# Designs tried in a protein design run: peptides against a protein of PDB entry 4N78. Part 68

Target 1, 186 residues: chain A of PDB entry 4N78
Amino acid sequence: HFQVICRLLGYQGIAVVMEELLKVVKSLLQGTILQYVKTLMEVMPKICRLPRHEYGSPGILEFFHHQLKDIVEYAELKTVCFQNLREVGNAILFCLLIEQSLSLEEVCDLLHAAPFQNILPRVHVKEGERLDAKMKRLESKYAPLHLVPLIERLGTPQQIAIAREGDLLTKERLCCGLSMFEVILT
Target 2, 155 residues: chain B of PDB entry 4N78
Amino acid sequence: MAELQMLLEEEIPGGRRALFDSYTNLERVADYCENNYIQSADKQRALEETKAYTTQSLASVAYLINTLANNVLQMLDIQASQLRRMESSINHISQTVDIHKEKVARREIGILTTNKNTSRTHKIIAPANLERPVRYIRKPIDYTILDDIGHGVKW

## One batch from the design tools (peptide; made by RFdiffusion4, then SolubleMPNN)

Design b2_p13_1_s3 (from b2_p13_1, 6 letters changed)
Fold by OpenDDE base, seed 3:
Structure b2_p13_1_s3 (fold): chain B 186 residues (1-186), chain C 155 residues (1-155), chain A 13 residues (1-13)
Amino acid sequence: as target 1 above (186 residues)
Amino acid sequence: as target 2 above (155 residues)
Amino acid sequence: MHLPVFEEGMKER
């Protein structure tokens, strides 16, 4: 589903959706969540020390549950605050999954374009073979597929310009060095 | 353009008219040959004359058809060339627009990006001294302060 | 890798 969304929206559509999601997240965080957090901080026990380990994990958990009983029992916290937090979480997850899906698409595009851009993978060398010779053979094999040189030889100046621009855009992808999700987390 | 116009307006219509005229003339020649053969005492001579007229007529028609066909082919070639040029122009514009749109889109999404960095994980450090639990004294908390906050559904 | 087309957008942030 996310792959389809990425394909449908493209870079522009993804940008718009991400921006809107960020606005929503910001609104939730600075609004309802912040107010609840402030209120909760006011009612939080001022002194809550870590219980002894001898109580065991269940005992420690019960201790904290007891300390926070009044907060946990506040129904609106579950219905409103936690709901907003879930919305924020969902938005973040959405952004993450979109970026991952986009990266996969970009990698696929890069891989498909590679032979046409003189980008060849390092090949496995068998015993007795020289890597250089094999790579040279591979280069020679794919040389006719190099699009930009081909267009430069056969095309008009306008076609050459377009081919170069297209080549550049094909090579440059977000997955090569940029992240959206890191921006969202800041 | 001038050549195409000449072909469309003069040469091809002219050739079609000539071919049509030749048809009418051929009918007349055929009638003549038939009558000549019937009326002639020398059938051999009449036959030879008919052969001559037939050969001449066929040659003439063949010439007219060939000329017309060549003109039509030339016209089509010119038109095909024009269409190819138009297609090339349209494709160029389309590609230019697409590249531009792509650049704009990339700028837009670029606003939302940063260089990839390694995420720092928060290390939880346990306190050195474990203290005894402080007894919880339950005090009534007024939660009505939150009643005006939020947009969620109350259960 | 330098991505100038995307980085133009980054400058606007």
Scores: peptide ipSAE 0.330, ipTM 0.804, DockQ to the pose 0.538
Fold by OpenDDE base, seed 1:
Structure b2_p13_1_s3 (fold): chain B 186 residues (1-186), chain C 155 residues (1-155), chain A 13 residues (1-13)
Amino acid sequence: as target 1 above (186 residues)
Amino acid sequence: as target 2 above (155 residues)
Amino acid sequence: MHLPVFEEGMKER
């Protein structure tokens, strides 16, 4: 699903969605969640001493239940605050999954473009074969597929310019060094 | 452009008119030849003259048709070339726009990105000496060691 | 890897 979303939205659509999600998250955090946190802080016992170990586990639990009774009984905490936190969590997860999916798509694009861009994979050298010889063979094999040099040789100046720009855009992908999710976490 | 215009406005219409005129002329020639043959005392000579006129007329028509056909073909070739050029131009514009849109989109999403912190994964230098997995001999936890610490009521 | 097109957006932050 996320892969399809990434394909449909593209960079622009993803950017818009991410920006809106960030706004929503910010609104939730600074609004409702903050208010509930403040309220919870007010009702939180100022002094919570550790009960004596002599009360045993049930007694200790009962003690904490009693101390936190006002918090536990705060019905709006369960219904509204937790829901908002869930929404924030979902938004974060959504962003993560979108970025991951986008990265996968970008990697696929890079891999597909590689033969046309003179990007050769590292060849596994079997025992006894020279890496250099294999690489030269590979280079020779894919040389006719190099799009930009081909267009530079056969194309019009306008085509050459477009090809170069296209090549640049093809090579440049977010997955090569950028992260959106890190921005979301900050 | 001038050549196409000449073909469309002058050469092809002119050729069509010439062909039409040639048709009219052929009819006149036919009538002449028929009458000449009927009136001539030397039928053989009249026939030869008719053959000559017929051949000449057919050659003329053939020439006109060929010329017209070539002009039409040339016109079509020029038009095809123009269409190809237009297509190329449209494609170029489209590609330019797409590239621009893509750049804009990338800038927009770029605002939401930061450099990946390549945590220098410290090369965990695997210690050269693979310490032989010390067979975890599960020493049975002697719980009797705890017997002296707990207030166990010795019943 | 230098990503100039994306980095232009980063500079606008």
Scores: peptide ipSAE 0.337, ipTM 0.805, DockQ to the pose 0.707
Fold by OpenDDE base, seed 4:
Structure b2_p13_1_s3 (fold): chain B 186 residues (1-186), chain C 155 residues (1-155), chain A 13 residues (1-13)
Amino acid sequence: as target 1 above (186 residues)
Amino acid sequence: as target 2 above (155 residues)
Amino acid sequence: MHLPVFEEGMKER
């Protein structure tokens, strides 16, 4: 589904959706969640010491449950705050999944374009084959497919310009060095 | 453009009219030949004359058809060439627009991006003193606690 | 890899 969404929206659509999600997340964080956090900070036990490890994980959990009982039993926290946190979480997950899906699409595009852009795959050399010879063979095989040089040779100046720009845009992908998700986490 | 116009407005219609006129003339020639054959005492001569007229008429029609066909072909070639040029122009514009749109889109999404910081995963340095293994009492994990996570259902 | 088209957008931020 996310792959389809990425293909449908493209870069522009994804940007718009991400911006809107960021606004929503910001609104939730600065609004309701912040208010609840402030309230929780007020009711938080001032001294919460780590129980002895001898109590084991269950005992430690029970200890903290007891210390935080008032917080856990706070009805509005369970209904409203946790819901808002779920929404934020869902938004974050959505962004992550969109970025991952987009990256997959971009990788596919790069792979498909590679033969036309003089990008040779990493060649696994079988035992006994010379890497250089294999690379030369591959280069020779794909040389006729190099689009920009082909258009430069046969095309009009306008076509050459378009081909170069297209080549640049084909090579440039977010997955090559940029992350949207890191911006969301900041 | 002038050549195409001449073909469309003058040559092809003119050729069609010429063929039509030729048809009417052929009918007259046929009538003449028939009457001449009937009235002539020398049937052989009349037949030879008919053959001559028929040959001439067929040659004329063939010429007219050939001329018209060539004009139509020429017209089609010119039109095809014009269409190809138009297509090329449209494609060029379309590509230019698409590239521009793509650049705009990339700038927009670029606003929402940052350089991937490969945070060096700090090697979790295992604490040197492995404290003595406390006996793990297995309590069954209640997975029902997770049932409400991710469904986005507003309660 | 330098991504100039995307980076142009980053500068606008």
Scores: peptide ipSAE 0.333, ipTM 0.803, DockQ to the pose 0.658
Fold by OpenDDE base, seed 2:
Structure b2_p13_1_s3 (fold): chain B 186 residues (1-186), chain C 155 residues (1-155), chain A 13 residues (1-13)
Amino acid sequence: as target 1 above (186 residues)
Amino acid sequence: as target 2 above (155 residues)
Amino acid sequence: MHLPVFEEGMKER
């Protein structure tokens, strides 16, 4: 599903969705969640000492239940605050999954473009084969597929310009060094 | 442009008219040949004249058809070339626009990105001295220490 | 890897 979303939205669509999600998250964090946290801090027992171990597990549980009674009974915490936290969590997960899916798509694009851009995969050298000879053979095999040099040789100035720009855009991908998710976490 | 216009407006229509006129002339020639053959005392001479006129007429029609066909082909070639040029221009514009849109989109999403912290692969400097895994000697937990704790009925 | 097209957007942040 996320792969399909990434394909449909593209960079622009993803940017728009991410911006809106960030706004929503910001509003939730700075608004309702912050208010609940402040309220919880106010009702939190100022001094909560560990009960003596002599009370046993049930006694300790009862002690904490009593100390936190006001918090536990705060109905809005369960309904509104947790819902908002769930929404924030979902937004974060969504962003993560979108970035992962986008990264996969970009990697696939890079791999597909590689033969046309003089990017050769590291070939597994079988025992006894010279790596250099194999690489040279691969280079020679794929040399006719290099798009930019081909167009530079045969194309019009306009075609050459477009090819160079296209090549640049093909090579530049977010997965190569950028992260959206890190921005979301800060 | 001038050549295409000339072909469309003058040469091809003119050729079609000429061909039509040739058809009417062929009918007249045929009538003449028929009458000449009937009226002539020398039938052999009349037949030879008919053959000559027929050959000439067929040659003229063939020439007109060939000329017209060549003009039509030339017209089509010019039009095809014009269409190809237009297609090329449209494609160029389309590609330019697409590249521009892509750049804009990338700038927009770029605002939402940061450099991946190359986690300094902390060279896990394997501590030179592989501290021999201290054999975790599992000391058996003596649970007898807990025997005095609880309401357990000593049978 | 230098990503100039994306980095243009980063500079606007």
Scores: peptide ipSAE 0.335, ipTM 0.807, DockQ to the pose 0.719

Design b2_p13_1_s4 (from b2_p13_1, 6 letters changed)
Fold by OpenDDE base, seed 4:
Structure b2_p13_1_s4 (fold): chain B 186 residues (1-186), chain C 155 residues (1-155), chain A 13 residues (1-13)
Amino acid sequence: as target 1 above (186 residues)
Amino acid sequence: as target 2 above (155 residues)
Amino acid sequence: MYLPVFAEGMEER
């Protein structure tokens, strides 16, 4: 589904969706969640020391449950605050999954374009083969597919310009060094 | 364009008319030959004349058809060339627009991007003095404490 | 890798 969404929206559509999601997240965080957090901070125990390990996991859990009983039993926290947090979480996950899906599509595009752009795959050298010879063979094999040089030789100036721009756009992908998700987390 | 116009408006219609007129003329020639053969005392001569007229008529029709066919072919070639040029122009414009749109889209999404930073996971520094392991007293865990947590159900 | 087309957008932020 996310792959289809990425294909349908493209860079522009994804940008719009991400911007709107960020607005929603910001609104939730600065609005209702902030208010609940402030309220929770007021009722939070001022001193909550780690119980001794001798109490064991159950005893420690009971201790914290007792200390946080009022918070856990806060009805609006469960119904509203946690729901808002879930929405925020879903939005974050959505962004993550979109970025991952987009990255996959971009990688595929890069791989498909590679033979046409003089980008050779990492060559595994079998025992007894010379790396240089294998690389030269690959270069020779794919040389006729180099699109920009081909168009530069045969095309009009306008076609050459378009080919160069297209080549640049083909090479430049977000997955090469950019992250949207990191922006969302800040 | 002038050549194409001449072909479409003058040469091809003219050729079609000429061919039609030729049909009418052939009918007249046929009638003449028939009557001449019937009325002539020298049937052999009349037959030879008919052969001559037939040959001439066929040659004329063949010429008209050939001329018309060549004009039609020429017309089609010119039109095909025009279409190819138009297609090339449209493709060029389309590609230019697509590149522009892509650049705009990339700028838009670029606003939402940053360089990938490998955040160094803060090394959890284990406290230096591990307290002596106290003997584990196995008490049953009461999981009912968690029953009210995580259902995500709006009550 | 420097991505100039995307970088224009990054600078606008």
Scores: peptide ipSAE 0.273, ipTM 0.807, DockQ to the pose 0.628
Fold by OpenDDE base, seed 3:
Structure b2_p13_1_s4 (fold): chain B 186 residues (1-186), chain C 155 residues (1-155), chain A 13 residues (1-13)
Amino acid sequence: as target 1 above (186 residues)
Amino acid sequence: as target 2 above (155 residues)
Amino acid sequence: MYLPVFAEGMEER
């Protein structure tokens, strides 16, 4: 589903959706969540000591449950605050999944374009073969597929310009070094 | 453009008219040959004359058809070339627009991007001093309170 | 890797 969304929206559509999600997240964080956090801080026990391990995990859990009883019993926390946090979490996850899906699409595009852009994979060398010779042979084999040089040789100036621009756009992908998710987390 | 116009306005219509006129002339020649053969005492001579006229007429018609056909073909070639040029121009514009749109889109999404960095993991810090055990009375914990929290499976 | 087309947007942030 996320792959389809990425394909349908494109870079522009994704940008718009991400921006809107960020606005929503910001609104939730600065509004309702902040208010609840402030309230929670007020009711938070001022002194909460770590119980000894001798109480075991259940005992320790009960201890903290008791210490946080007022918080746990705060009905609006569960119904409203946690829901808002869930919404924020969902938004973040959505952004992550969109970025991952986009990256996959970009990688596929790069891989498909590679032979046409003189980007050759490293080939496995068998015993007795020289890597250089094999790579040279491979380069020679795919040389006719190099789009920009081909158009530069046969095309009009306008076509050459377009080909170069297209080549650049093909090579440049977010997955090559950029992250949206990092921005979202900041 | 001038050549195409000449073909469309002069050569092809002229050729069509010539061919039509030739049709009329052929009917006259046929009538003449028929009458000549009927009236002639020397049937052999009349036949030879008819053969000559027929050959000439066929040659003339063939020439007219060939000329007209060539002109039509030339016209079509010119038009095809014009269409190809137009298509090329449209494609060029379309590609230019698409590239521009793509650049704009990339700028827009670029606003939402940063360089990839390794995320820092949260470090759990152990307390410096172990607190003395506080007597705690255990009460039964109702875990059902947590059933609706998180992404867990609701039974 | 430097991505100039995207970088233009990054600079606007």
Scores: peptide ipSAE 0.270, ipTM 0.809, DockQ to the pose 0.615
Fold by OpenDDE base, seed 1:
Structure b2_p13_1_s4 (fold): chain B 186 residues (1-186), chain C 155 residues (1-155), chain A 13 residues (1-13)
Amino acid sequence: as target 1 above (186 residues)
Amino acid sequence: as target 2 above (155 residues)
Amino acid sequence: MYLPVFAEGMEER
């Protein structure tokens, strides 16, 4: 699903969605969640001493239940606050999954473009073969597929310009060194 | 453009008119040949003359048709070339717009990105000796060891 | 790797 979403939205659509999600998250954090946290801090016992071990586990549990009774009985906390936290969590997860899916798509694009851009994979060298010789053979094999040089040779100036720009855009992908998710965490 | 215009406005219409006129002329020639044959005392000569006129007329019509056909073909070739050029231009514009849109989109999403901190993957130097996975013998956690450290009541 | 097209957006932050 996320892969399809990434394909449909593209960079522009993803950017818009991410920006809106960030706004929503910010609104939730600074609004309702903050208010609930403040309220919780107010109702939290100022002094919570560890009960004596003599009360045993059940007694200790009852003690904490008693101390936290006001918090536990705060029904809105459980329903509204947790729901908001869930929404924030879902938004974060959504962003993560979108970025991951986008990265996969970008990698696929890079891989598909590689033969046309003189990007050759490192070939596994069998014992006794020289890596350099294999690479030269590969280079020679794929040389006719190099799009930009081909267009530079055969194309119009306008086509050459477009090809160069297209080549640049093809090579540059977020997955090469950029992260959206890190910004979200920040 | 001038050549196409000439073909469309002058050459092809002119050729069509010429062909139409030739039809009228052929009818006149036919009438002449018929009358000439009827009136001539030398039927053989009249026949030969008719053959000559027929051949000439057919040759003329053939020439007109060929000329017209060639002009039409030339017109179509020019139009096809123009369409191809137009297509190329449209494609160029489309590609330019797409590239621009892509750049804009990338800038927008770029605002939402930061450089990946490639944590220097510490070269996990694989220890030379692959220590055989020591079978994780679950030693039961003897919690009694903690009995002396905690505030627990020694019963 | 420096990504110029994306970097323009990054600099706007």
Scores: peptide ipSAE 0.274, ipTM 0.809, DockQ to the pose 0.757
Fold by OpenDDE base, seed 2:
Structure b2_p13_1_s4 (fold): chain B 186 residues (1-186), chain C 155 residues (1-155), chain A 13 residues (1-13)
Amino acid sequence: as target 1 above (186 residues)
Amino acid sequence: as target 2 above (155 residues)
Amino acid sequence: MYLPVFAEGMEER
């Protein structure tokens, strides 16, 4: 699903969705969640000492239940606060999954474009083969596929400009060094 | 542009008219040949004349058809070339617009990105000296150490 | 890796 979403939205669509999600998260954090946290801090027992072990597990549980009675009975905590936290969590997860899916898509694009951009994978060398010779052979094999040099040789100035820009855009991907998720976490 | 216009407005219509006129002329020639054959005392001569006129007429029609066909082909070639040029222009504009849109989109999403802190995963330099797995000597856990921690029953 | 097209957006932040 996330892969499909990434394909449908593209960079622009993803940016818009992410911006809106950030706004929502910010609103939730600075608004309702902050208020609940403040309230919880106010009702939190100032001094809560560990009861003696002699009371046993049931007694200890009752002790904490009593100490936290005001918090437990705070109905809005269960309904509103937890819901808001779920929404924040879902937003974070959504962002993570979108970024992961986008990264996969970008990697695939890079891999598909690589032969046309003179980006060759490091080939596995069998015993007895020289890596350099194999790489040279590979370079020679794919040299005719290099798009930009080909267009520079055969194309019009306009085509050359487009090819260069296209090449740049093909090479530049978020997965190469940028993260959206890190921005969301800050 | 001038050549295409000449073909469309003058040459091709003119060729079509010429073919139509040739049809009428062929009919007249046929009538002449028929009458000549009937009236001539020398039937062999009349037949030879008919053959000559027929050959000439067929050659003329063939020439007209060929000329017209060539003009039509030329017209089509010019039009095809014009269409290709237009297509190329449209494609160029489309690509330029797409590139621009992509750049804008990338700038927008770029606002929402930061450099990946490549946490220098400290190459866990495997300590060169694989510390010999210190034989985990299970020292019996002396639980008495915990006797002073909490409300434990002092035995 | 420097990504100039994306970097333009980053600088606007």
Scores: peptide ipSAE 0.274, ipTM 0.809, DockQ to the pose 0.721; fails the geometry check

